# Peptides against a protein of PDB entry 2L2L: the designs that were tried, part 2

Target 1, 42 residues: chain A of PDB entry 2L2L
Amino acid sequence: SPEERERMIKQLKEELRLEEAKLVLLKKLRQSQIQKEATAQK

## One batch from the design tools (peptide; made by RFdiffusion4, then SolubleMPNN)

Design b2_p14_7_s2
Fold by OpenDDE base, seed 4:
Structure b2_p14_7_s2 (fold): chain B 42 residues (1-42), chain A 14 residues (1-14)
Amino acid sequence: as target 1 above (42 residues)
Amino acid sequence: TETEEKLKEAEKEL
C-alpha cells in the first residue's frame, strides 16, 4: 500500500538520523582519544 | 530506543 510505503520511509529516515548522530559521536570520541594520546606523548 | 540510549552513553565518554 502507498500508506505502508510512506510509514516504512518515515521509519528508515528515523533510523538513518539516529545512525548519523551515532557516527558523529563516534568520530568525536575517536578524535578525543587521538588528542589525549598526542598530549600524553608530549 | 536502544539506539538513543547508546547515543547517550557515547556522549558521556567525550
Scores: peptide ipSAE 0.055, ipTM 0.673, DockQ to the pose 0.032
Fold by OpenDDE base, seed 3:
Structure b2_p14_7_s2 (fold): chain B 42 residues (1-42), chain A 14 residues (1-14)
Amino acid sequence: as target 1 above (42 residues)
Amino acid sequence: TETEEKLKEAEKEL
């Protein structure tokens, strides 16, 4: 039904937003690790 | 959601 399709689109948008937030966190973690390694070598 | 709150807390520790 049109209502079932609208509910599915809302769920997929929420899942996408959460996966994008996890990806940003992992990128920040990776950058922090590289910076800590660069400061420990000085 | 509890997952969004956990992600926000982990973001403050980085």
Scores: peptide ipSAE 0.048, ipTM 0.650, DockQ to the pose 0.031
Fold by OpenDDE base, seed 1:
Structure b2_p14_7_s2 (fold): chain B 42 residues (1-42), chain A 14 residues (1-14)
Amino acid sequence: as target 1 above (42 residues)
Amino acid sequence: TETEEKLKEAEKEL
């Protein structure tokens, strides 16, 4: 149904928003690890 | 909501 499709699109947009947020956090964590390793080697 | 709370907690540890 058109209403079922609209509900599914809203759910998939929310899931995408959460996965994009997780990806940003993982990228920041990875960058912090690389910086900590680079400072520990000096 | 639980996933959003876990993400907010992980943001404080960065």
Scores: peptide ipSAE 0.048, ipTM 0.647, DockQ to the pose 0.031
Fold by OpenDDE base, seed 5:
Structure b2_p14_7_s2 (fold): chain B 42 residues (1-42), chain A 14 residues (1-14)
Amino acid sequence: as target 1 above (42 residues)
Amino acid sequence: TETEEKLKEAEKEL
């Protein structure tokens, strides 16, 4: 159904937005870990 | 929102 397809597209957009936000968080965490390691070695 | 709750859950795992 066109309505089922629209619901599926909305769900996939929400899943994509969630995964993009998790990826940003993981990148920030990784950067913080590298900075902590670089400060602990001085 | 359900997405904000899922983001907060992902933040606790990190």
Scores: peptide ipSAE 0.051, ipTM 0.654, DockQ to the pose 0.037

Design b2_p14_8_s4
Fold by OpenDDE base, seed 4:
Structure b2_p14_8_s4 (fold): chain B 42 residues (1-42), chain A 14 residues (1-14)
Amino acid sequence: as target 1 above (42 residues)
Amino acid sequence: ELDEEIKKLKEKLK
C-alpha cells in the first residue's frame, strides 16, 4: 500500500538519523581518546 | 566543550 510505503520510509529515515548520530558520537569519542593520549605524553 | 556535546548525543541514542 502507498500508506505502508510512507510508514516504512519514515521508519528508515529515523533509523538513518540514529545511525548518523551514533557515527558522530563514535568519531568524537575517538578524537577525545587521541587528545587524552597526546596530553598524557607531555 | 566535547563532554557536553557527547552527553547530548548519548541522550539522543537512549
Scores: peptide ipSAE 0.045, ipTM 0.621, DockQ to the pose 0.032
Fold by OpenDDE base, seed 3:
Structure b2_p14_8_s4 (fold): chain B 42 residues (1-42), chain A 14 residues (1-14)
Amino acid sequence: as target 1 above (42 residues)
Amino acid sequence: ELDEEIKKLKEKLK
């Protein structure tokens, strides 16, 4: 159904938004670790 | 100041 296709597209857009937010969090955690290591070596 | 932004992202993932 066209309505089932629209519901599936809305679900996939929400899943994509959550995975993008998770990727941003992991990149920030990694950057914070690298900065802590670089400050501990000075 | 990464801790408040990390906290805000963790709340959006719950």
Scores: peptide ipSAE 0.045, ipTM 0.623, DockQ to the pose 0.031
Fold by OpenDDE base, seed 5:
Structure b2_p14_8_s4 (fold): chain B 42 residues (1-42), chain A 14 residues (1-14)
Amino acid sequence: as target 1 above (42 residues)
Amino acid sequence: ELDEEIKKLKEKLK
């Protein structure tokens, strides 16, 4: 139904929001690791 | 310096 499609779109938008937040977290963790490695090699 | 921002992002993933 149109209402089932709207519920599915709302669920997929929430999943996308969580995956975007996860991507930002992983990028920051990676940057922190690179900085720690660069400071340990000096 | 990133630990509080990482914590805020972890709370958004729960």
Scores: peptide ipSAE 0.045, ipTM 0.624, DockQ to the pose 0.032
Fold by OpenDDE base, seed 1:
Structure b2_p14_8_s4 (fold): chain B 42 residues (1-42), chain A 14 residues (1-14)
Amino acid sequence: as target 1 above (42 residues)
Amino acid sequence: ELDEEIKKLKEKLK
């Protein structure tokens, strides 16, 4: 159904938004770890 | 600063 397709597109857009936010969080956590290691070696 | 950004991202993932 066209209505089912629209519901699926809205769900996939929300899943994409959550995975993008998760990717940003993981990149920031990784950067914080690298900075802590670089400050512990000085 | 980074900790508040991490906190905002954690809240968006709930």
Scores: peptide ipSAE 0.045, ipTM 0.625, DockQ to the pose 0.032

## One batch from the design tools (peptide; made by RFdiffusion4, then SolubleMPNN)

Design b2_p15_5_s4
Fold by OpenDDE base, seed 5:
Structure b2_p15_5_s4 (fold): chain B 42 residues (1-42), chain A 15 residues (1-15)
Amino acid sequence: as target 1 above (42 residues)
Amino acid sequence: KKVEELRKKIEELEK
């Protein structure tokens, strides 16, 4: 059904948004860890 | 990987 397809697209777009947000947070955390290690070595 | 798989599924359903 076109309506079922639209609901599925909406669900996948929401899951994509959440996974992209998670990836941004994990990248920021990793960067902060590297910066702390680099400042502790100076 | 997971983000790319979600993007592909959305693209397939939008065609």
Scores: peptide ipSAE 0.435, ipTM 0.862, DockQ to the pose 0.828
Fold by OpenDDE base, seed 2:
Structure b2_p15_5_s4 (fold): chain B 42 residues (1-42), chain A 15 residues (1-15)
Amino acid sequence: as target 1 above (42 residues)
Amino acid sequence: KKVEELRKKIEELEK
């Protein structure tokens, strides 16, 4: 039904936001590790 | 990969 499709779209948009937030966190973590390694080698 | 799969599924349901 159109209502089931709308519910599915909302659920997928919520999951998308969580996965995008996870990717941002992983990118920040990776950058922080590279900076720590670069500061420990100086 | 997972983010792109979610984007495709949303696009298919919005058609």
Scores: peptide ipSAE 0.433, ipTM 0.862, DockQ to the pose 0.874
Fold by OpenDDE base, seed 3:
Structure b2_p15_5_s4 (fold): chain B 42 residues (1-42), chain A 15 residues (1-15)
Amino acid sequence: as target 1 above (42 residues)
Amino acid sequence: KKVEELRKKIEELEK
């Protein structure tokens, strides 16, 4: 049904936003780890 | 990969 399709699109758009946010957080965490290691080796 | 698969599924449902 059109209503079931709209609900499915809303759920997939929410999951997409969560996965995009997770990728941003993981990239920031990785950069912070590299900076800490580079500072501990000086 | 997962983000791209989600974008593709949304595009297929909006057609």
Scores: peptide ipSAE 0.430, ipTM 0.861, DockQ to the pose 0.831
Fold by OpenDDE base, seed 4:
Structure b2_p15_5_s4 (fold): chain B 42 residues (1-42), chain A 15 residues (1-15)
Amino acid sequence: as target 1 above (42 residues)
Amino acid sequence: KKVEELRKKIEELEK
């Protein structure tokens, strides 16, 4: 039904936002690791 | 990969 389709779209959009936020966090974590390695080599 | 898969599924369901 159109209502089931709309519910599915809303759920997929929520999952998308969570995965996008997770990717941002992982990128920040990776940059922090690189910075720690760069400071440990000095 | 996961983000792009979700975007495609949403696009298919919005058509």
Scores: peptide ipSAE 0.435, ipTM 0.863, DockQ to the pose 0.833

Design b2_p15_7_s1
Fold by OpenDDE base, seed 2:
Structure b2_p15_7_s1 (fold): chain B 42 residues (1-42), chain A 15 residues (1-15)
Amino acid sequence: as target 1 above (42 residues)
Amino acid sequence: SERIKELRKKIEELE
C-alpha cells in the first residue's frame, strides 16, 4: 500500500541518517589518530 | 559506504 511504502521510506531514511552519522564519527576518530601520531613524532 | 549507497538506491526506488 502507499502507507506501507511511506513507512518503509521513513525507516530507510532513519537508517541512512544513522549510517551517515557513524561515517562522520569514524572520519573524526581517524583524523584524531593521525593527529596524535603526528604530535608524538615531534 | 556500500550500505549508504544501497539505502539511497532503495529510497529512490520507493519514492
Scores: peptide ipSAE 0.498, ipTM 0.872, DockQ to the pose 0.814
Fold by OpenDDE base, seed 3:
Structure b2_p15_7_s1 (fold): chain B 42 residues (1-42), chain A 15 residues (1-15)
Amino acid sequence: as target 1 above (42 residues)
Amino acid sequence: SERIKELRKKIEELE
């Protein structure tokens, strides 16, 4: 039904938002690790 | 992210 499709779209958009937020956090963590290694070698 | 690509594709197929 159109209502089932709209519920499925909302669920997929929520999961997409969470995966994009997770990707931002993992990128920040990786950059913090690289910066710590670069400062420990100086 | 392959999961992000899959989610975007599924949303586009339903809209």
Scores: peptide ipSAE 0.499, ipTM 0.872, DockQ to the pose 0.829
Fold by OpenDDE base, seed 1:
Structure b2_p15_7_s1 (fold): chain B 42 residues (1-42), chain A 15 residues (1-15)
Amino acid sequence: as target 1 above (42 residues)
Amino acid sequence: SERIKELRKKIEELE
């Protein structure tokens, strides 16, 4: 059904949003770790 | 992310 397809697309787009948000958070965490290590070595 | 690539592919197949 077109309605079932639209529901599936909405679910996949929500999961995509969550995975992209997780990736942004992990990149920020990694950057913060590198900055802490770089400040501890000075 | 492999999961992000899979999700994008599934969305493209349904649109």
Scores: peptide ipSAE 0.499, ipTM 0.872, DockQ to the pose 0.821
Fold by OpenDDE base, seed 5:
Structure b2_p15_7_s1 (fold): chain B 42 residues (1-42), chain A 15 residues (1-15)
Amino acid sequence: as target 1 above (42 residues)
Amino acid sequence: SERIKELRKKIEELE
């Protein structure tokens, strides 16, 4: 049904938002680790 | 992310 499809789209958009947020956090963590190593070697 | 690509594809198929 149209209402079922709308619910499915909403669920998929929420999961996408959470996966994108997780990716941003993991990238920031990795960047912070690299910066910490680069500053400890100076 | 392969999961992000799959989610985007599924949204596009339903819209």
Scores: peptide ipSAE 0.499, ipTM 0.872, DockQ to the pose 0.869

## One batch from the design tools (peptide; made by RFdiffusion4, then SolubleMPNN)

Design b2_p17_2_s1
Fold by OpenDDE base, seed 3:
Structure b2_p17_2_s1 (fold): chain B 42 residues (1-42), chain A 17 residues (1-17)
Amino acid sequence: as target 1 above (42 residues)
Amino acid sequence: EEEELKKRIEELKKLME
């Protein structure tokens, strides 16, 4: 139904926001590792 | 819209591997 489709779209938009937040955290962790290695070599 | 959201979630999962 149109109402079932709209519920599924809302759930997928919530899942997308959670995966975007995980990706941002992972990028920050990877960047922090690179920065620590670059500062330990100086 | 629904299939586009599914595709975008899958693309993000691949970037986290």
Scores: peptide ipSAE 0.418, ipTM 0.848, DockQ to the pose 0.108
Fold by OpenDDE base, seed 5:
Structure b2_p17_2_s1 (fold): chain B 42 residues (1-42), chain A 17 residues (1-17)
Amino acid sequence: as target 1 above (42 residues)
Amino acid sequence: EEEELKKRIEELKKLME
């Protein structure tokens, strides 16, 4: 139904928002780890 | 819209592997 489609779109928009936030966090954590290793080797 | 959102979520999942 149109209402089921609109519920699915809302769910996919929230999943996309969560996965984008997770990707940004993981990239920051990876960069922080590389920086920590580079500072521990000096 | 729905198929574009699904595709974008799949692209993000692949970037987190």
Scores: peptide ipSAE 0.121, ipTM 0.726, DockQ to the pose 0.109
Fold by OpenDDE base, seed 4:
Structure b2_p17_2_s1 (fold): chain B 42 residues (1-42), chain A 17 residues (1-17)
Amino acid sequence: as target 1 above (42 residues)
Amino acid sequence: EEEELKKRIEELKKLME
């Protein structure tokens, strides 16, 4: 039904926001690891 | 819209590998 499709779209928009937030966190963690390794080699 | 959202979520999951 149109209502079931709208519920699915709302769920997918929520999943998208969560995956975007996880990607931002992962990029910060990867960058922090690179910086820690670069400072430990000095 | 629904298939575009599914595709975008899959693209983000691939960037997290």
Scores: peptide ipSAE 0.438, ipTM 0.854, DockQ to the pose 0.108
Fold by OpenDDE base, seed 1:
Structure b2_p17_2_s1 (fold): chain B 42 residues (1-42), chain A 17 residues (1-17)
Amino acid sequence: as target 1 above (42 residues)
Amino acid sequence: EEEELKKRIEELKKLME
């Protein structure tokens, strides 16, 4: 149904926003780990 | 649109590995 497809598109757009938010958090975590390792090796 | 969204979500999951 067109209505079922529109519901699926809305769900996928929400999942996409959640995955984008997770990627931003993981990039910050990876950068913090690199900085901690670089300070522990000095 | 639906298949493009699925593909984009899969690409993001691969970047998080």
Scores: peptide ipSAE 0.393, ipTM 0.840, DockQ to the pose 0.107

Design b2_p17_3_s4
Fold by OpenDDE base, seed 1:
Structure b2_p17_3_s4 (fold): chain B 42 residues (1-42), chain A 17 residues (1-17)
Amino acid sequence: as target 1 above (42 residues)
Amino acid sequence: MEELEERIAELRKKIEE
């Protein structure tokens, strides 16, 4: 059904948003670690 | 991080189907 497909797409978009937010956080954490190491070596 | 990027790619594929 078109309505069933729309419900499934909404759920997948919510999951995608959560996983993308987690990826952004992990990338920022890694960048902060590299910056701390680079500032501790100067 | 690679496993999370793969999971994001799979979710994008399922939304476009």
Scores: peptide ipSAE 0.516, ipTM 0.867, DockQ to the pose 0.733
Fold by OpenDDE base, seed 4:
Structure b2_p17_3_s4 (fold): chain B 42 residues (1-42), chain A 17 residues (1-17)
Amino acid sequence: as target 1 above (42 residues)
Amino acid sequence: MEELEERIAELRKKIEE
């Protein structure tokens, strides 16, 4: 039904939001590690 | 991280259908 499709899309959008937030955090963590290694070698 | 980027791309595709 149109209502079942709308519920499914809402669930997929919430999953997408959580996975995108996780990706942003992992990218920031990786960048912070690279910066710490670059400062420890000087 | 690549597997997470692939999962995000799959979710975007399923929302656009």
Scores: peptide ipSAE 0.515, ipTM 0.866, DockQ to the pose 0.726
Fold by OpenDDE base, seed 2:
Structure b2_p17_3_s4 (fold): chain B 42 residues (1-42), chain A 17 residues (1-17)
Amino acid sequence: as target 1 above (42 residues)
Amino acid sequence: MEELEERIAELRKKIEE
């Protein structure tokens, strides 16, 4: 049904937003680790 | 991180279908 497809798309968009937010957090964490290692080597 | 980027790409593909 078109309504079932719309419900499925809404759920997939919510999952996508959560996974994208997690990716942004992991990228920030990785960058903070690289900066700490670069400052500990000086 | 690569597995998460792949999962995001799969979710985007499923939304566009």
Scores: peptide ipSAE 0.517, ipTM 0.866, DockQ to the pose 0.741
Fold by OpenDDE base, seed 5:
Structure b2_p17_3_s4 (fold): chain B 42 residues (1-42), chain A 17 residues (1-17)
Amino acid sequence: as target 1 above (42 residues)
Amino acid sequence: MEELEERIAELRKKIEE
């Protein structure tokens, strides 16, 4: 039904927001690690 | 990170269908 589709899309959008937030965090952590290694080698 | 980027791409595809 249209209502079931809207519910499914809402769930997928919530999962997407959580996974995008994890990706942003992991990219920041990776950048921080590279920066720490680059400062420890100086 | 690649597996997470793939999962995000799959979720985007499923939302647009």
Scores: peptide ipSAE 0.517, ipTM 0.866, DockQ to the pose 0.738

## One batch from the design tools (peptide; made by RFdiffusion4, then SolubleMPNN)

Design b2_p18_2_s2 (from b2_p18_2, 14 letters changed)
Fold by OpenDDE base, seed 2:
Structure b2_p18_2_s2 (fold): chain B 42 residues (1-42), chain A 18 residues (1-18)
Amino acid sequence: as target 1 above (42 residues)
Amino acid sequence: KEYEELKKKLEEEKKKEE
C-alpha cells in the first residue's frame, strides 16, 4: 500500500542516519589510532 | 581516554541498529 511504502521509506531513512553516524565515528577512531601510533613512534 | 570514549559511542550506535 502507499502507507506501507511510506513506513519503509521512514525505516530506510533511519538506517541511513545510523550508518552516517557510524561512518563519522569510524573516521574519528581511525584518526585517533593514527595519532597514537605517530606519538608512540617519537 | 578519547579512543575508549569513541569506541563506546560506536558500540552504542551498533546496538540501535539491531
Scores: peptide ipSAE 0.034, ipTM 0.607, DockQ to the pose 0.016
Fold by OpenDDE base, seed 1:
Structure b2_p18_2_s2 (fold): chain B 42 residues (1-42), chain A 18 residues (1-18)
Amino acid sequence: as target 1 above (42 residues)
Amino acid sequence: KEYEELKKKLEEEKKKEE
């Protein structure tokens, strides 16, 4: 149905938003790990 | 401290994907 397709598109947009947020957190986490290791080596 | 806060936020985001 057109309504089922609209619901699926809304779900996929929310999943995409969660994956984008996760990607930002993973990038910050990796940067913080590198910074922590660089600080622990000084 | 910042590492553990970021790790906690990532674990909270994973629980919203479930």
Scores: peptide ipSAE 0.035, ipTM 0.610, DockQ to the pose 0.016
Fold by OpenDDE base, seed 4:
Structure b2_p18_2_s2 (fold): chain B 42 residues (1-42), chain A 18 residues (1-18)
Amino acid sequence: as target 1 above (42 residues)
Amino acid sequence: KEYEELKKKLEEEKKKEE
């Protein structure tokens, strides 16, 4: 149905938003790990 | 401190996909 396709598109947009948020957090987490290792070597 | 806060935020985003 056109209504079922619209519901699926809304769900896929929300899943994409959550995956983009996770990717930003993982990039920051990786940066904080590198900084922690660099400060532990001093 | 920042690492544990970012880890907690990532776990909270994972719970919104369930």
Scores: peptide ipSAE 0.035, ipTM 0.613, DockQ to the pose 0.017
Fold by OpenDDE base, seed 3:
Structure b2_p18_2_s2 (fold): chain B 42 residues (1-42), chain A 18 residues (1-18)
Amino acid sequence: as target 1 above (42 residues)
Amino acid sequence: KEYEELKKKLEEEKKKEE
């Protein structure tokens, strides 16, 4: 139905928002790991 | 400290998809 498609689009938009937030956190985690390794080698 | 705090936030975001 049109209402079912609208609910599915809202769910997919929320999943996309969560995946974008995870990607930002993973980029920060990767940077923090590189910095931790660079400080452990000094 | 910062790495473990960011890891915890990532695990909290994963639990919102369940």
Scores: peptide ipSAE 0.035, ipTM 0.608, DockQ to the pose 0.017

Design b2_p18_5_s3
Fold by OpenDDE base, seed 1:
Parts: sequence; structure tokens; C-alpha cells
Structure b2_p18_5_s3 (fold): chain B 42 residues (1-42), chain A 18 residues (1-18)
Amino acid sequence: as target 1 above (42 residues)
Amino acid sequence: SEREKKLEEELEKLRKEK
């Protein structure tokens, strides 16, 4: 139904928001790890 | 590091929202 499709679109938008937030955090974590390794080698 | 811990805690929060 149109209502089921609207619910599915809302769920997929929330999942996308969470995956985008996760991607930002993983990029920051990776950068922190690289910086830590670079400081441990000095 | 304290920064890495905070990022891991935020990732764990996002995993609990799914």
C-alpha cells in the first residue's frame, strides 16, 4: 500500500542517517589511530 | 586514547539504536 511504502521510506531514511553517522565516527577513529601510530613512532 | 574511547562509545550507541 502507499502507507506501507511511506513507512518503509521513513525506516530507510533513519537507517541511512545512522550509517552516515557511523561512517563519520569510523573515519574519525581511523584518523585517531593513524595519529597515535605516527606519534608512537617518534 | 580518551578520544578513541569516546568514538567507540558513540559507535556503540548507534548500534543500540538499530
Scores: peptide ipSAE 0.308, ipTM 0.826, DockQ to the pose 0.032
Fold by OpenDDE base, seed 3:
Structure b2_p18_5_s3 (fold): chain B 42 residues (1-42), chain A 18 residues (1-18)
Amino acid sequence: as target 1 above (42 residues)
Amino acid sequence: SEREKKLEEELEKLRKEK
């Protein structure tokens, strides 16, 4: 149904928004960890 | 660090919205 397709697209857009926000936070955490390891080896 | 804890807390909030 066109209505079922529209509901599925809205759900996938919300899931994408949450995964993109999560990816930004994980990249910041990873960068902090790399910086801590590089400073602990000095 | 306190900054890393805040980022982990925000990640846990995003996991609860699914």
Scores: peptide ipSAE 0.303, ipTM 0.825, DockQ to the pose 0.032
Fold by OpenDDE base, seed 2:
Structure b2_p18_5_s3 (fold): chain B 42 residues (1-42), chain A 18 residues (1-18)
Amino acid sequence: as target 1 above (42 residues)
Amino acid sequence: SEREKKLEEELEKLRKEK
């Protein structure tokens, strides 16, 4: 139904928002780890 | 690092919303 399709689109948009937020945090963590390794080897 | 702890805490919040 149109209502089921709208609910599915809303759920997929929320899942996408959460995965994008996780990706931003993981990129920041990875950058911090690389910087620590680079400063420990210098 | 305190910055890394805060990032891990925010990741754990986002895992509980799923």
Scores: peptide ipSAE 0.301, ipTM 0.824, DockQ to the pose 0.033
Fold by OpenDDE base, seed 4:
Structure b2_p18_5_s3 (fold): chain B 42 residues (1-42), chain A 18 residues (1-18)
Amino acid sequence: as target 1 above (42 residues)
Amino acid sequence: SEREKKLEEELEKLRKEK
């Protein structure tokens, strides 16, 4: 139904928001790790 | 680093919301 489709779209939008937030945090952690390794090799 | 610890804590919260 149109109402079931709208509920599914809302759920997928919330899942996407959470995965995008996780990806941003993981990219920040990875960058911090690379910076630490580059400073430890000097 | 305290910054990395805060990022890990926030990742753990986002894992518990699923």
Scores: peptide ipSAE 0.305, ipTM 0.826, DockQ to the pose 0.032

Design b2_p18_8_s4 (from b2_p18_8, 8 letters changed)
Fold by OpenDDE base, seed 2:
Structure b2_p18_8_s4 (fold): chain B 42 residues (1-42), chain A 18 residues (1-18)
Amino acid sequence: as target 1 above (42 residues)
Amino acid sequence: KELERKIEELKKELEKEK
């Protein structure tokens, strides 16, 4: 139904938002690891 | 300290998916 499709689109948008948030956190984690390694080599 | 905060933030986002 049109209502089932709208519910599925809302669920997929929330899943996408969570995956984008995880990707931002993983990028920040990677940057902090690189900085820690660069400071440990001096 | 900064890595630990980011790991805890990631754990909170993973718990919202359950």
Scores: peptide ipSAE 0.038, ipTM 0.615, DockQ to the pose 0.029
Fold by OpenDDE base, seed 3:
Structure b2_p18_8_s4 (fold): chain B 42 residues (1-42), chain A 18 residues (1-18)
Amino acid sequence: as target 1 above (42 residues)
Amino acid sequence: KELERKIEELKKELEKEK
């Protein structure tokens, strides 16, 4: 149904928003790990 | 502190997916 397709597109857009937010957090986490390792070697 | 906050933020985003 066109209505079922619209609901599925809304769900996939929300999943994409959550995955983009997780990716930003993981990039920030990785950067802080690299900084911690670089400071522990001094 | 900073890593712990980011881990907690990630856990909250994972819980919103369920």
Scores: peptide ipSAE 0.040, ipTM 0.620, DockQ to the pose 0.030
Fold by OpenDDE base, seed 5:
Structure b2_p18_8_s4 (fold): chain B 42 residues (1-42), chain A 18 residues (1-18)
Amino acid sequence: as target 1 above (42 residues)
Amino acid sequence: KELERKIEELKKELEKEK
């Protein structure tokens, strides 16, 4: 139904928001690892 | 310290998906 499609779109938007938040945290984690390695080589 | 905070934030976001 149209209402089932709207519920599915809302769920997929929430999942997308969570995945975007995780991706930002993983990118920040990776940057911190690279910075730690670059500091340990001095 | 900074890495540990980011790991803790990631764990909190993983618990919101359950």
Scores: peptide ipSAE 0.039, ipTM 0.617, DockQ to the pose 0.029
Fold by OpenDDE base, seed 1:
Structure b2_p18_8_s4 (fold): chain B 42 residues (1-42), chain A 18 residues (1-18)
Amino acid sequence: as target 1 above (42 residues)
Amino acid sequence: KELERKIEELKKELEKEK
């Protein structure tokens, strides 16, 4: 139904928001690892 | 400290995906 499609679109938007947040956290994690390695080499 | 906070933030986000 049109209502089921609207619910599915809302769910997919929330899943996308969570995956985008996870990607930002993984990028920040990687950056902190590189910074820690660069500070350990000084 | 900063890395540990980011790991905890990641764990908290992964718990919302369940």
Scores: peptide ipSAE 0.039, ipTM 0.618, DockQ to the pose 0.029

